# Ledger of designs, part 76: peptides against a protein of PDB entry 4Z5W

Target 1, 305 residues: chain A of PDB entry 4Z5W
Amino acid sequence: IPDVFLELNKLWYFSAQSNLFNGEMPRSLSNSRSISLLSLRNNTLSGQIYLNCSAMTNLTSLDLASNSFSGSIPSNLPNCLRLKTINFAKIKFIAQIPESFKNFQSLTSLSFSNSSIQNISSALEILQHCQNLKTLVLTLNFQKEELPSVPSLQFKNLKVLIIASCQLRGTVPQWLSNSPSLQLLDLSWNQLSGTIPPWLGSLNSLFYLDLSNNTFIGEIPHSLTSLQSLVSKENAVEEPSPDFPFFKKKNTNAGGLQYNQPSSFPPMIDLSYNSLNGSIWPEFGDLRQLHVLNLKNNNLSGNIP

## One batch from the design tools (peptide; aimed at target 1 F265)

Design b2_p28_5_s1 (made by RFdiffusion4, then SolubleMPNN; from b2_p28_5, 16 letters changed)
Fold by OpenDDE base, seed 5:
Structure b2_p28_5_s1 (fold): chain B 305 residues (1-305), chain A 28 residues (1-28)
Amino acid sequence: as target 1 above (305 residues)
Amino acid sequence: PILSVNPEEVPGNEKKAEQLIKELLEKA
């Protein structure tokens, strides 16, 4: 990418995604005062990620995903006072979340999906201070770590939490009950154990629950038959989606289905591939908005209602 | 699992993710 962005003093949107750009990000781009949305996703860009937040005063969205960047996560990003959305998926950092992210009040959506992030306890402890954080994607990190259950963790405004395919140990953490606005929860493909907690059924906005491919035991909580978002059409005001799409992989060999908004996911309860026992509650028939109920590969018994 | 990027975008990391998912499916 040429170093000409100093002359482009009116450039508001720059998207150069899905190209073959290599080398470092141009210094003039890292100092652009005009850019609001920057996407360089799916290139071969390398070196350290550096953004001059003192210069980049209009930066609101940053997508650098699927690049060959190295080094640390830029600790100065919280100084980008308008920066709301960050997609750093598929950047191999081999790092922890910077402590400076405690001050990241502008942050609304963050993805580190498949970014070799380490220390989930530190990551969640830091990110809970992001008061405007609504979307958090941490899939394919924290390999074999323990999901912290510390009740003091608070994500009050969290709507989308995805921490899948981490081989995480532990239980469904009680601190998630402090997220009453949670709409989408994916904790699939971990090593989570214990029972599914009844308080999940109290999350009135929860329309998508994926706990599949874990080691959960016991009965399905009856409270899941009373999930308000699945009983009635809430006129959920579609809040602005993250500036990055979601991809659901159905099978190992299938391409990911793209979902541009969390609301575009079908209402779903997936508890498949666990060790759940007992009966299927007939009151699942009350979930008139439910599109997908997946209970396969469990130890369930009795009659299908 | 839900991702914020297409699995296919980065050669090698995809194969590891796919292999990990495959290994998890073979153990389930």
Scores: peptide ipSAE 0.355, ipTM 0.728, DockQ to the pose 0.226
OpenDDE base, seeds 1, 2, 3, 4: peptide ipSAE 0.351, 0.020, 0.021, 0.351; ipTM 0.734, 0.566, 0.578, 0.725

Design b2_p28_5_s2 (made by RFdiffusion4, then SolubleMPNN; from b2_p28_5, 16 letters changed)
Fold by OpenDDE base, seed 2:
Structure b2_p28_5_s2 (fold): chain B 305 residues (1-305), chain A 28 residues (1-28)
Amino acid sequence: as target 1 above (305 residues)
Amino acid sequence: PILSVDPDEVPGNAEKAKELIENLLKKA
């Protein structure tokens, strides 16, 4: 990318995604005072990620996903006082989240999906201090780590939590009960064990639950048949979605389906590919807003209601 | 599993990249 951005003093939005740009990010771009949204996703950019946050005072959204950046996660990003959305997916950092992210009060949406992030305990301990954090995507990281269950962890404003395909050990963490605004939970494709906790049914805004491909045992909590968001059309307050889309791969051979916002996901309970037993509750019929109930590949018995 | 990137996404074509660069250079 040419280093010409000093002359573009009115540049508010720059999207150069899905190109063949290589080399380092231009210094003039890293110093742009005008830019609000920067997307360089899906290129071959390399080197260290550097942003001059003292200059980039208008930066609100950063998408650098799917690039060949190296080195550390930029520890100075919390100094970008208006920066809300970060997509660092598919950047091979091999790093922990910086301690400086405790101060990242502007942060609303963060993705490190498939970014070789390590130490989930440290990551969650740091990110709980981001009081405005609503969307957290950590899929394909933390390989074979233990999902912390520390009750002191608090994500009070969390709406979307996705920590899939990490081979995580542990149980459904009790600290998620401190997230009453949670709308979407994906913990699929882990090694999570124990029972599915009944308090999940108390998350009144939870319309999408994926616990599939784990090692859960016991009965399906009856409280899931009373998930308020699936019983009634609550006015889903359209909270601002992250500036990055979500992708769900249904089948290994199918392309990723794009979802521009969490509300674009069909209301779903997926408990498939576990070791759940007992009956299918007939009260699942009360979930009038539910589009997908997937209970396949369990040890369930009795009648299908 | 849900991601914030398409796992099957590949870089775009060189022509679009070139056009974008040329347009930036004309505005600069």
Scores: peptide ipSAE 0.340, ipTM 0.713, DockQ to the pose 0.877
OpenDDE base, seeds 1, 3, 4, 5: peptide ipSAE 0.336, 0.024, 0.339, 0.337; ipTM 0.711, 0.582, 0.715, 0.711

Design b2_p28_5_s4 (made by RFdiffusion4, then SolubleMPNN; from b2_p28_5, 19 letters changed)
Fold by OpenDDE base, seed 1:
Structure b2_p28_5_s4 (fold): chain B 305 residues (1-305), chain A 28 residues (1-28)
Amino acid sequence: as target 1 above (305 residues)
Amino acid sequence: PLLSVDPDEVPGDEEKAKELIKELLEKA
């Protein structure tokens, strides 16, 4: 990429995604005062990510996903006072989330999908201080770590939590009950155990629940038949989508389905591939907004309602 | 599992990259 962004002093939006740009980000780009939205996703950019937050005062969205960047996560990003959305998916950091992210009050949406992030306990402890954090995607990190169950963790404004495919141990954490605005929860493809807690059915905005491919035992909580977002249409709060799309990977060999907004997800309960027992509650029929109920590959018994 | 990256994402187009570079140089 040419180092010409000093002359482009009116450039507000720069998308150069899905090209073959290599090397480092131009210094003039890292110092651009005008840029608000920056997407360089799906390139071969390399080196340490550096943004001069004191210069980049208009930066609101940053997508650097699918690049060959290396090193630590830039600890100075919280100094970008307008930065709301960060997509760092598929950047091999091999790092922990910086402690400085406790101060990242502008942050609304963060993804580290498949970014070799380590120490989930520290990550969640740090990110709980991001009071405006609504979307958190941590899929394919923290391999074989334990999902912390510390009840003091508080994600009050969290709408979307995705921590899938981490081989995480532990149970469904009680601290999620402190996120009453949660709309989407994906904890699939982990090693989570214990019972599915009844308080999940109290998350009145939860329309998408994926707990599939875990080691959950016991009965399906009857309270899941009372999820208000799935009973009535009225509770579908359309909130602003993050400035990055979501992709559902169905199978190892199947293409990803793209979803641009959380509202584009089909209302779903997926509890498949667990060790759940007991009956399928007939009251799942009360979930008039439910599109997908997947209970396959469990130890369920009795009648199919 | 949900991701924020396309699992089928392929490398971009070199010609588009060249065009974009040209446009940047023309605007600069």
Scores: peptide ipSAE 0.299, ipTM 0.843, DockQ to the pose 0.907
OpenDDE base, seeds 2, 3, 4, 5: peptide ipSAE 0.279, 0.297, 0.017, 0.287; ipTM 0.776, 0.844, 0.581, 0.829; seed 3 fails the geometry check

Design b2_p28_6 (made by RFdiffusion4)
Pose (drawn by RFdiffusion4):
Structure b2_p28_6 (pose): chain A 291 residues (1-233, 242-249, 256-305), chain P 28 residues (1-28)
Amino acid sequence: IPDVFLELNKLWYFSAQSNLFNGEMPRSLSNSRSISLLSLRNNTLSGQIYLNCSAMTNLTSLDLASNSFSGSIPSNLPNCLRLKTINFAKIKFIAQIPESFKNFQSLTSLSFSNSSIQNISSALEILQHCQNLKTLVLTLNFQKEELPSVPSLQFKNLKVLIIASCQLRGTVPQWLSNSPSLQLLDLSWNQLSGTIPPWLGSLNSLFYLDLSNNTFIGEIPHSLTSLQSLVSKPDFPFFKKGLQYNQPSSFPPMIDLSYNSLNGSIWPEFGDLRQLHVLNLKNNNLSGNIP
Amino acid sequence: SSTTTFLSTINTTSTATSETNKKEAESS
């Protein structure tokens, strides 16, 4: 990509995604005062990601995903004070999230999916301090690590939480109850154990719950039949493993408890869930009748 | 000038492809 971005001082939107571009991002792009939306995803771009945050005061959305970059996660990113969305998926950082991210108060959406992020314990202790974070994708990282149960963790305004296919040990942590506005929860494809916590049914905005492919045991909590959003009625898309979904509401309401060791019966009170589109209880130890 | 034209073309094509893909996306 040519180094001409000093000359293009009115450019607020640049999208070069899904091309064959290689090499580093030109430094002038890293210094652009006018750039707001930048999408370079799905190229062969490489090198240490450098962004001058004193210079890029208009940067609001950054998508460098699915590229050949290496090095660390830039620690100066919280200083890009208008940056609201970062899609860093499929960049092989082989690194932890910098502590400075606890100061990233403009951040509302973040994806490190399949990015070789280590130490989920430190990553979550840091990111809980980003007060405006509404969506977090940590899928395909933290391989075989333990999902922290430390009760001090609070993600207050969190709407979407996705940490799948990480083979995570541990249980569904209770600190998730500190995210009362949670809409979409995906903990699927992990090694999670224990029972399914009844407090999940207390999440009034939750419409999509994917606990599939874990080691969960015990009963289906009765509170799931009283889930409010299941009983009664921005750009950074999601892919389901790939089918594209543009926003969290693009996912039909779903309960997927499949591929676990769950026991007991199916509660008749599930009939109260009139807004439920998908109920997947396959590959469990469930017994009794079908209500 | 030619470099600006090139970057404008890349940006337009990339935007049109992105809008098409958004129309073909799954929804509820």

Design b2_p28_6_s1 (made by RFdiffusion4, then SolubleMPNN; from b2_p28_6, 23 letters changed)
Fold by OpenDDE base, seed 1:
Formats: C-alpha cells, sequence, structure tokens
Structure b2_p28_6_s1 (fold): chain B 305 residues (1-305), chain A 28 residues (1-28)
C-alpha cells in the first residue's frame, strides 16, 4: 500500500480488504486524522501494528484480521478514544491482552479469534473493565487453560461471548450469570466438565447456546425449557452487529461457517457431544422460537416425548 | 400431544437447518 494518505484529509472510510497487499501498513495511514473505518482484512500485511491514537482521533472501527502482523498487541489502542470495534482475528500475536485495555471504555466489539492469545484469566480480568464491551470473540486461543470461575468477574453489558475451540478446562463459570443481556453464548469444542447450571435458563435474552463438544454430565437443566427469548418473539433485541464476521466451527476438519451478524445466528440450543443423561424434557416444545435443538451424542435415555 | 407435536416440529426444523447449513458450507 503506498504511503499517500497524508493528502487524503477527507478520507473517512478505507477498505482494502481481500486483496494481495503486502509489506507494512503505511505510516501516513497510521497517522490519518480523518479515517473512521479502516479495513485491511485478508491481506498479507506484516510487521508490528502501530496506530498513532493521538492523530487517529476519528478512528471508530479497525479490521486488520487475517494478516501477517507480528509482535505485541498495541497497548496504546485504548488511547484511540472513539475506537469501538477491533478485529484482530487470525493475527498470531503469541501474547497476553495488555493491562492498558482496562481503560478501553470506547470498546464495544473485540475479536482475537485464532490470534495465539494466552492467559484467559488475565484476559477476562482485564476485559471486564471495558464497560461498553458487548461482543467478545476469543475462539482458538488459551490452549488447555482453565476457564476462570471467579464470581467477581463481571461483564454487565455483554451480549455475545464466543470462546470456542480452546480446549479449556473447568466448568460453566458462575460469573456469566452477571451478564443478563447475554444473547449468544458459545463455549463449544472445549474440555468443560461438571453439570450445566440451571441459572443459564434465567438469561432471558439468550437465544443461541452452544455447549457442544465438551464433557458435561448430569441432566439437561429444566430451566432451559423456559428461556424467554425462545418462548416469545418480543425479546429479540436487534442490536448493532460488530463490523466483523463471526465464524462457527462445525467439524474438527471443516472451515468455520461465516455469520456476518449475530442476528443471523439461528435460535439454537446445542448440547451435542457431551455425557448428558436423563430424558429430553417435553417442555422443549414450548420454545416456539427455537430453530435448532441438537442433543445428539449424549447418554440421554427414555422416550422422545 | 400438543407438546409432542411441537417438539417433533422443532426436531424436524433442526434437522432441516443443519442440512441447509451443511449445504451452504459446501458451496462456500
Amino acid sequence: as target 1 above (305 residues)
Amino acid sequence: DEIKKKLEEIIKNSEKKEKEAKAKAARA
């Protein structure tokens, strides 16, 4: 990409995604005062990510996903006071989330999917301070770590949480009960154990639950048959989606499905590939908004009602 | 009987959506 952005003082939107751009991000682009939305996704850009947040005062959305950037996560990003959306998916940082992200009050949507992020405990401890954080995607990180169950963790405004395919150990964390606005939870493809907690059925906005491909035991909580978002249409809060796509892994060897909007996810309960026992609750029939109920590959018994 | 019928419909819809999603993924 040529270093010509100094003259583009009215440039508010720059999208050069899905090209063959290589080399480093132009310094003039990293200093653009006018740019609001920057997307360089799916290129071969390299080097250290640097943004001059003191210059980039209009930056609201940053998509650098699927590039060959290296080094540390830019610790100065919280100084970009209008920066709401960050997509750093598929950038191999091999790093922890910077402590400075505790101050990232403008942050609404963050993806580090498949970015070699380490220390989930620190990551969640930091990110809970982002009061405006609504969408958090941490898929394909934290390999074999333990999902923290610290009750003090609090994501009050969280609507979308995706931490899939991390081989995470532990249980469904109690601190998720502090996220009453949660609409989408994906903890699939981990090594989570214990029982599925009944309080999940109290998440009145939860329309998409994926706990598949774990080691959960016990009965399916009856409270899941009373998920209000799946009983009635009235609770379908259309929220602004992040400026980045979501990916769901279907199979171990298959590419992820791309979803552009959280609203494009079908209303779903997926508890498949666990060790759940007991019967299928007949009251799942009351979930009139439910599109997908996947209970396959469990130890369920009795009659299908 | 009504619950059973609704559950059967949900299961059928689930299978349909899974097939549609597989077919979409195979075309992508």
Scores: peptide ipSAE 0.023, ipTM 0.576, DockQ to the pose 0.015
OpenDDE base, seeds 2, 3, 4, 5: peptide ipSAE 0.022, 0.023, 0.020, 0.017; ipTM 0.626, 0.566, 0.549, 0.520

Design b2_p28_6_s3 (made by RFdiffusion4, then SolubleMPNN; from b2_p28_6, 18 letters changed)
Fold by OpenDDE base, seed 3:
Structure b2_p28_6_s3 (fold): chain B 305 residues (1-305), chain A 28 residues (1-28)
Amino acid sequence: as target 1 above (305 residues)
Amino acid sequence: SETIEKLKKIIEESTKEEEEKKKKAAKA
């Protein structure tokens, strides 16, 4: 990418996605005062990520995913006072989350999917201080680490948590009960054990639960049959944040087969590929909004309701 | 709208990566 962005003093949005750009990010781009939305995803950009946060005062969204960047996670990103959304998926950092992220109050969405992030305990201890954090994606990191169960961890505003395919050990952590606005939980493809905790059924906004491909034992908590978001549309007390991808009202009027609906996460409970026992609760029939109930490859018995 | 589409894209990317890893693991 040429270093010509100094002349582009009105550039609000720059997207150069899915090209063949190589080398480092242009320094003029790292110093742009006008850019609000920056996306360089799916290129071959390399070197260390550097952003001059004192210059980039309008930066609200950064997507650098699927690039060949290396080195440390930029510790100065919390100084980008308007930066809300970060996508660093597929960037191989081989690093821990910087301690400076405790101060990242503008942060609302963070993805490190498949970014070779290490130390999940430190990561969660740091990120709990991000009071505006709504979406956290940590899939394909922390390989074979233990998911911390420290009750003091608090993600008060968390709506989406995805920590799949990490081979994590431990149990479903009690600290998630401190996230009453949680809408999507994916802990699939780990080595999580113990029982599925009944307090998951108290998460009134939870419409997507994936605990599949773990080592859970015991019965399915009956409280999952009372998930309010899956019982009725009307009793969803919290209007899903307009920033939440799944709740775009289907505009009823456009009859065209636009197959390009972004993969809507259907209302789902997936508990498949565990060691769960007992019966399938007939009260799953009360979950009128549920699209997918996957209980396959367990030790369940009794009647199918 | 844009925040929503970015969040969708972030989550879709995570799920696609997981599916690709699953497909690779099932072929090995």
Scores: peptide ipSAE 0.074, ipTM 0.712, DockQ to the pose 0.036
OpenDDE base, seeds 1, 2, 4, 5: peptide ipSAE 0.053, 0.034, 0.030, 0.029; ipTM 0.681, 0.660, 0.629, 0.608; seeds 4, 5 fail the geometry check

Design b2_p28_6_s4 (made by RFdiffusion4, then SolubleMPNN; from b2_p28_6, 20 letters changed)
Fold by OpenDDE base, seed 2:
Structure b2_p28_6_s4 (fold): chain B 305 residues (1-305), chain A 28 residues (1-28)
Amino acid sequence: as target 1 above (305 residues)
Amino acid sequence: NETIKKLEEIIKKSKEKEEEEKKKAAKA
């Protein structure tokens, strides 16, 4: 990309996604005072990510996903006081989340999907301080780490949590019960164990639950048959989606389905590929808004009603 | 039971959707 952005003092939106751009991000772009939305997704850009947050006072959305950037996660991003949405998916950092992100009060949506992020305990401890954080995607990181179950962790405004395909150990963490606005939970393709906790059925906004491909045991909590968002249509608040797409891998070898918005996810309960036992609750029939119920590849018994 | 019939419909729709998704994945 040419270094010509110094003269573009009225540039509000720059999208150069899905091109063949290589080299470093232009210094004039890193100093743009006017830019609000920057998308350079799906290029071959390289070098260290540097943004002059003191100059980039209008920056609200940053999509650098699927590039060849290297080095550390830029610790100064919290100084971009209007920056709400960050997509760093598929950038191979091999790093921890910077401690400076404790101060990232403008942050509403963050993706580090497949970014070689390490230390999930530190990541969650830091990110819980982001009071406006609604969407968090951490898929394909933290390989074989333990998902922390520290009750003091609190994501009050969290609506979307996706931590799939990490081979995470542990249980469904109790601290998620402190997220009453949670709409979408994906913890699929981990090594999570124990029972599915009954308090999941108290998450009145939860319309999408994926716990598939884990090692869960015991019965399906009956409380899942009373998920309010799946019983009645009335409480589906369409909130503004992040400026980045979500990906769900259906199969190990298939390209993930792209969902541009959380609302584009079908109302779903997926508990498939676990070691769950007991019966299928007939009261799942009360979930009038449910589009997908996947209970396959478990140890369930009794009659399918 | 009305609840059983509704569950049967949800399970049926879920299976149909999964099969459509498998057919799409096999064509991709």
Scores: peptide ipSAE 0.022, ipTM 0.567, DockQ to the pose 0.015
OpenDDE base, seeds 1, 3, 4, 5: peptide ipSAE 0.020, 0.020, 0.021, 0.019; ipTM 0.545, 0.513, 0.498, 0.500; seed 5 fails the geometry check

Design b2_p28_7 (made by RFdiffusion4)
Pose (drawn by RFdiffusion4):
Structure b2_p28_7 (pose): chain A 291 residues (1-233, 242-249, 256-305), chain P 28 residues (1-28)
Amino acid sequence: IPDVFLELNKLWYFSAQSNLFNGEMPRSLSNSRSISLLSLRNNTLSGQIYLNCSAMTNLTSLDLASNSFSGSIPSNLPNCLRLKTINFAKIKFIAQIPESFKNFQSLTSLSFSNSSIQNISSALEILQHCQNLKTLVLTLNFQKEELPSVPSLQFKNLKVLIIASCQLRGTVPQWLSNSPSLQLLDLSWNQLSGTIPPWLGSLNSLFYLDLSNNTFIGEIPHSLTSLQSLVSKPDFPFFKKGLQYNQPSSFPPMIDLSYNSLNGSIWPEFGDLRQLHVLNLKNNNLSGNIP
Amino acid sequence: FITTDGVINRTTKDDESLQLVFEKDNEL
């Protein structure tokens, strides 16, 4: 990509995604004072990601995903004070999230999916301090690590939480109850154990729950039949494993408890869930009748 | 499971913004 971005001082939107571009991002792009939306995803771009945050005061959305970049996660990123959305998926950082991210208060959406992020314990202790974070995708990282149960963790405004296919040990942590506005929860494809916490049924905005492919035991909590959003009635898309979904509400309401060791019966009170589109209880130890 | 590393196709506006960069580079 040519280094001509000093000359293009009115450019607020640049999208070069899904091409064959290689090499580093030109430094002038890293210094652009006018750029707001930048999407370079799905290229062969490489090198240490450099962004001058004193210079890029209009940067609001950054998508460098699915590229050949290496090095660390830039620690100066919180200083790009208008940056609201970062898609860093499929960049092989082989690194931890910098501590400075606790100061990233403009951030509302973050994806490190399949990016070789280590130490989920430190990553979550840091990111809980981003007060405006509404969506977090940590899928395909933290391989075989433990999902921290440390009770001090609070993600207050969190709407979407996805940490799948990480083979995470541990249980569904109670501190997730500190995210009362949670809409979409995906903990699937992990090694999670224990029972399914009844407090999940207390999440009034939750419409999509994917606990599938874990080692969960015990009963289906009765509170799931009283889930409010299941009982009664921005750009950074998601892919389901790939089928594209543009926003969290593109996902039909779902309960997927499949591929666990769950026991007991199916509660008749599930009939109260009139807004439920998908109920997947396959590959469990469930017994009793079908209500 | 849900990921965000999928491929997304471009629009006419994307191609136009990309073309603008190369037009300016040729002028220079």

Design b2_p28_7_s1 (made by RFdiffusion4, then SolubleMPNN; from b2_p28_7, 15 letters changed)
Fold by OpenDDE base, seed 1:
Structure b2_p28_7_s1 (fold): chain B 305 residues (1-305), chain A 28 residues (1-28)
Amino acid sequence: as target 1 above (305 residues)
Amino acid sequence: PITTDGFIPQTEEDIKSLQKIFDVAKKL
């Protein structure tokens, strides 16, 4: 990418996604006062991520995902006072979330999907201070760590939480009961154990629940048959989605499906590939908005209602 | 699992990383 962004003093939106750009991010781009949305996703950009937050006063969205950046997570990003959306997916940081992110009050959407992030306890302890955080994607990190169950953790405004494929141990954390606005929860492909907690059915906005591919035991909580978002036609209020798309892959051979918004996910309960027992509740028939109920590969018994 | 990396496995390393994700499920 040429270093010509000083002349582009009115450039508000720069998107150069899915190109063949290589080398470092131009210094003039890292100092642009005009840019609000910067997307360089799916290139071969390298070096350290550096943004001059004192210059980049209009920066609201940053998508650098799927690049060859190296080094540490930029600790100065909280100084970008308007920065709301960050996609750092598939950047191999091999790092912890910087302590400075406690001060990241502008942050609304964060993804570190597949970014070699370490220390989930520290990550969640830091990110809980981001009071405006609505979307958090941490898939493919924290290998063999324990999902913290610390009751003091609080994500009051969280709507989308995705911590899938981390091989996390532990139980469904009780601190999630403090997230009443939660719409989408994906904890799939971990090593989570214990019972599925009944309080999950009290999350009135929860339309998408993926607990598949864990080691959950016991009965399916009857409270899941009363999820308000799945009973009533109250369309999940389309809040402004993250400026980055989501992808769901079902198997190694299939292409991933792209979802531009969390609301584009079909209403779903996936509890498949666990050790759940007991019966399938007939009251799942009350979930008139439910598109996908997946209970396969459990120890369920009795009649299919 | 939901991701945001748009990961079409392009490399063998990529395929292996995805395979590890799916192999964990078969062993549970």
Scores: peptide ipSAE 0.374, ipTM 0.777, DockQ to the pose 0.208
OpenDDE base, seeds 2, 3, 4, 5: peptide ipSAE 0.021, 0.357, 0.353, 0.025; ipTM 0.599, 0.775, 0.773, 0.640; seed 2 fails the geometry check

Design b2_p28_7_s2 (made by RFdiffusion4, then SolubleMPNN; from b2_p28_7, 14 letters changed)
Fold by OpenDDE base, seed 1:
Structure b2_p28_7_s2 (fold): chain B 305 residues (1-305), chain A 28 residues (1-28)
Amino acid sequence: as target 1 above (305 residues)
Amino acid sequence: PLYTDGLIPQTEEDKKSLQLIFDKAKEL
């Protein structure tokens, strides 16, 4: 990438996504006063991620996903006082989330999907202090760790939580009941155990629930048949709008389906590939907004309603 | 499972953004 950003003093949007760029980020780019939206996703950029937050005073969105960056997560990012959205997916950090992220009050959307992040307990303890955090994606990290169940954890404004494919142990954590605005929960492809807690049915904005591919036991909570977002359309689901798209992995070798907004997901309950028992509640028929109910590969019995 | 590291094709806006950078680099 040419080191010309000092000469582009009005440039507010720069996207170089899906190119063949290699080497380090240009120094003038890391010091751009004008750039608000920066995307360098899906290149071969390398070196340490460095942003001069004292210079980059207009930076609101940063997508560096799928690059060959190395080293630490930039601890100074909370000093970028307007920075709302960060996508650091598929950057192999092999690191913990910096303690400085406790002060990241501008942060609304964060993804570390497939970024070799370690210590989920520390990560959640840090990120709970991000009062404006609405979207958190931590898929493909924390391998074989335990999902913390500490009741003091609190994500008051969280709308989207994705912690899939981490091989996480533990149970569905009670602290999620402190997130009443939660719209999307994906804890799929872990080693989570115990029962599915009834309080999940009290999350009135929850329209997408994926608990598939775990070791859950017991009956399906009857309270899931009363999820208000799935009963009526009247609950205007405020769209969490991260400046990055989501992808759903299909079971096929084909690329993931792209979803530009979380609202673009079909309303879904996926409890497949567990050890759930008992009957399928006929009251799932009351969920008039539900598009996908997936209960396959369980120990369910009785009649299909 | 949901993730955010999927491939997005280059848009026309991305092409224009890049062209601006390369045009400036030719002027210098």
Scores: peptide ipSAE 0.496, ipTM 0.918, DockQ to the pose 0.921
OpenDDE base, seeds 2, 3, 4, 5: peptide ipSAE 0.461, 0.491, 0.409, 0.487; ipTM 0.907, 0.920, 0.792, 0.918; seed 4 fails the geometry check

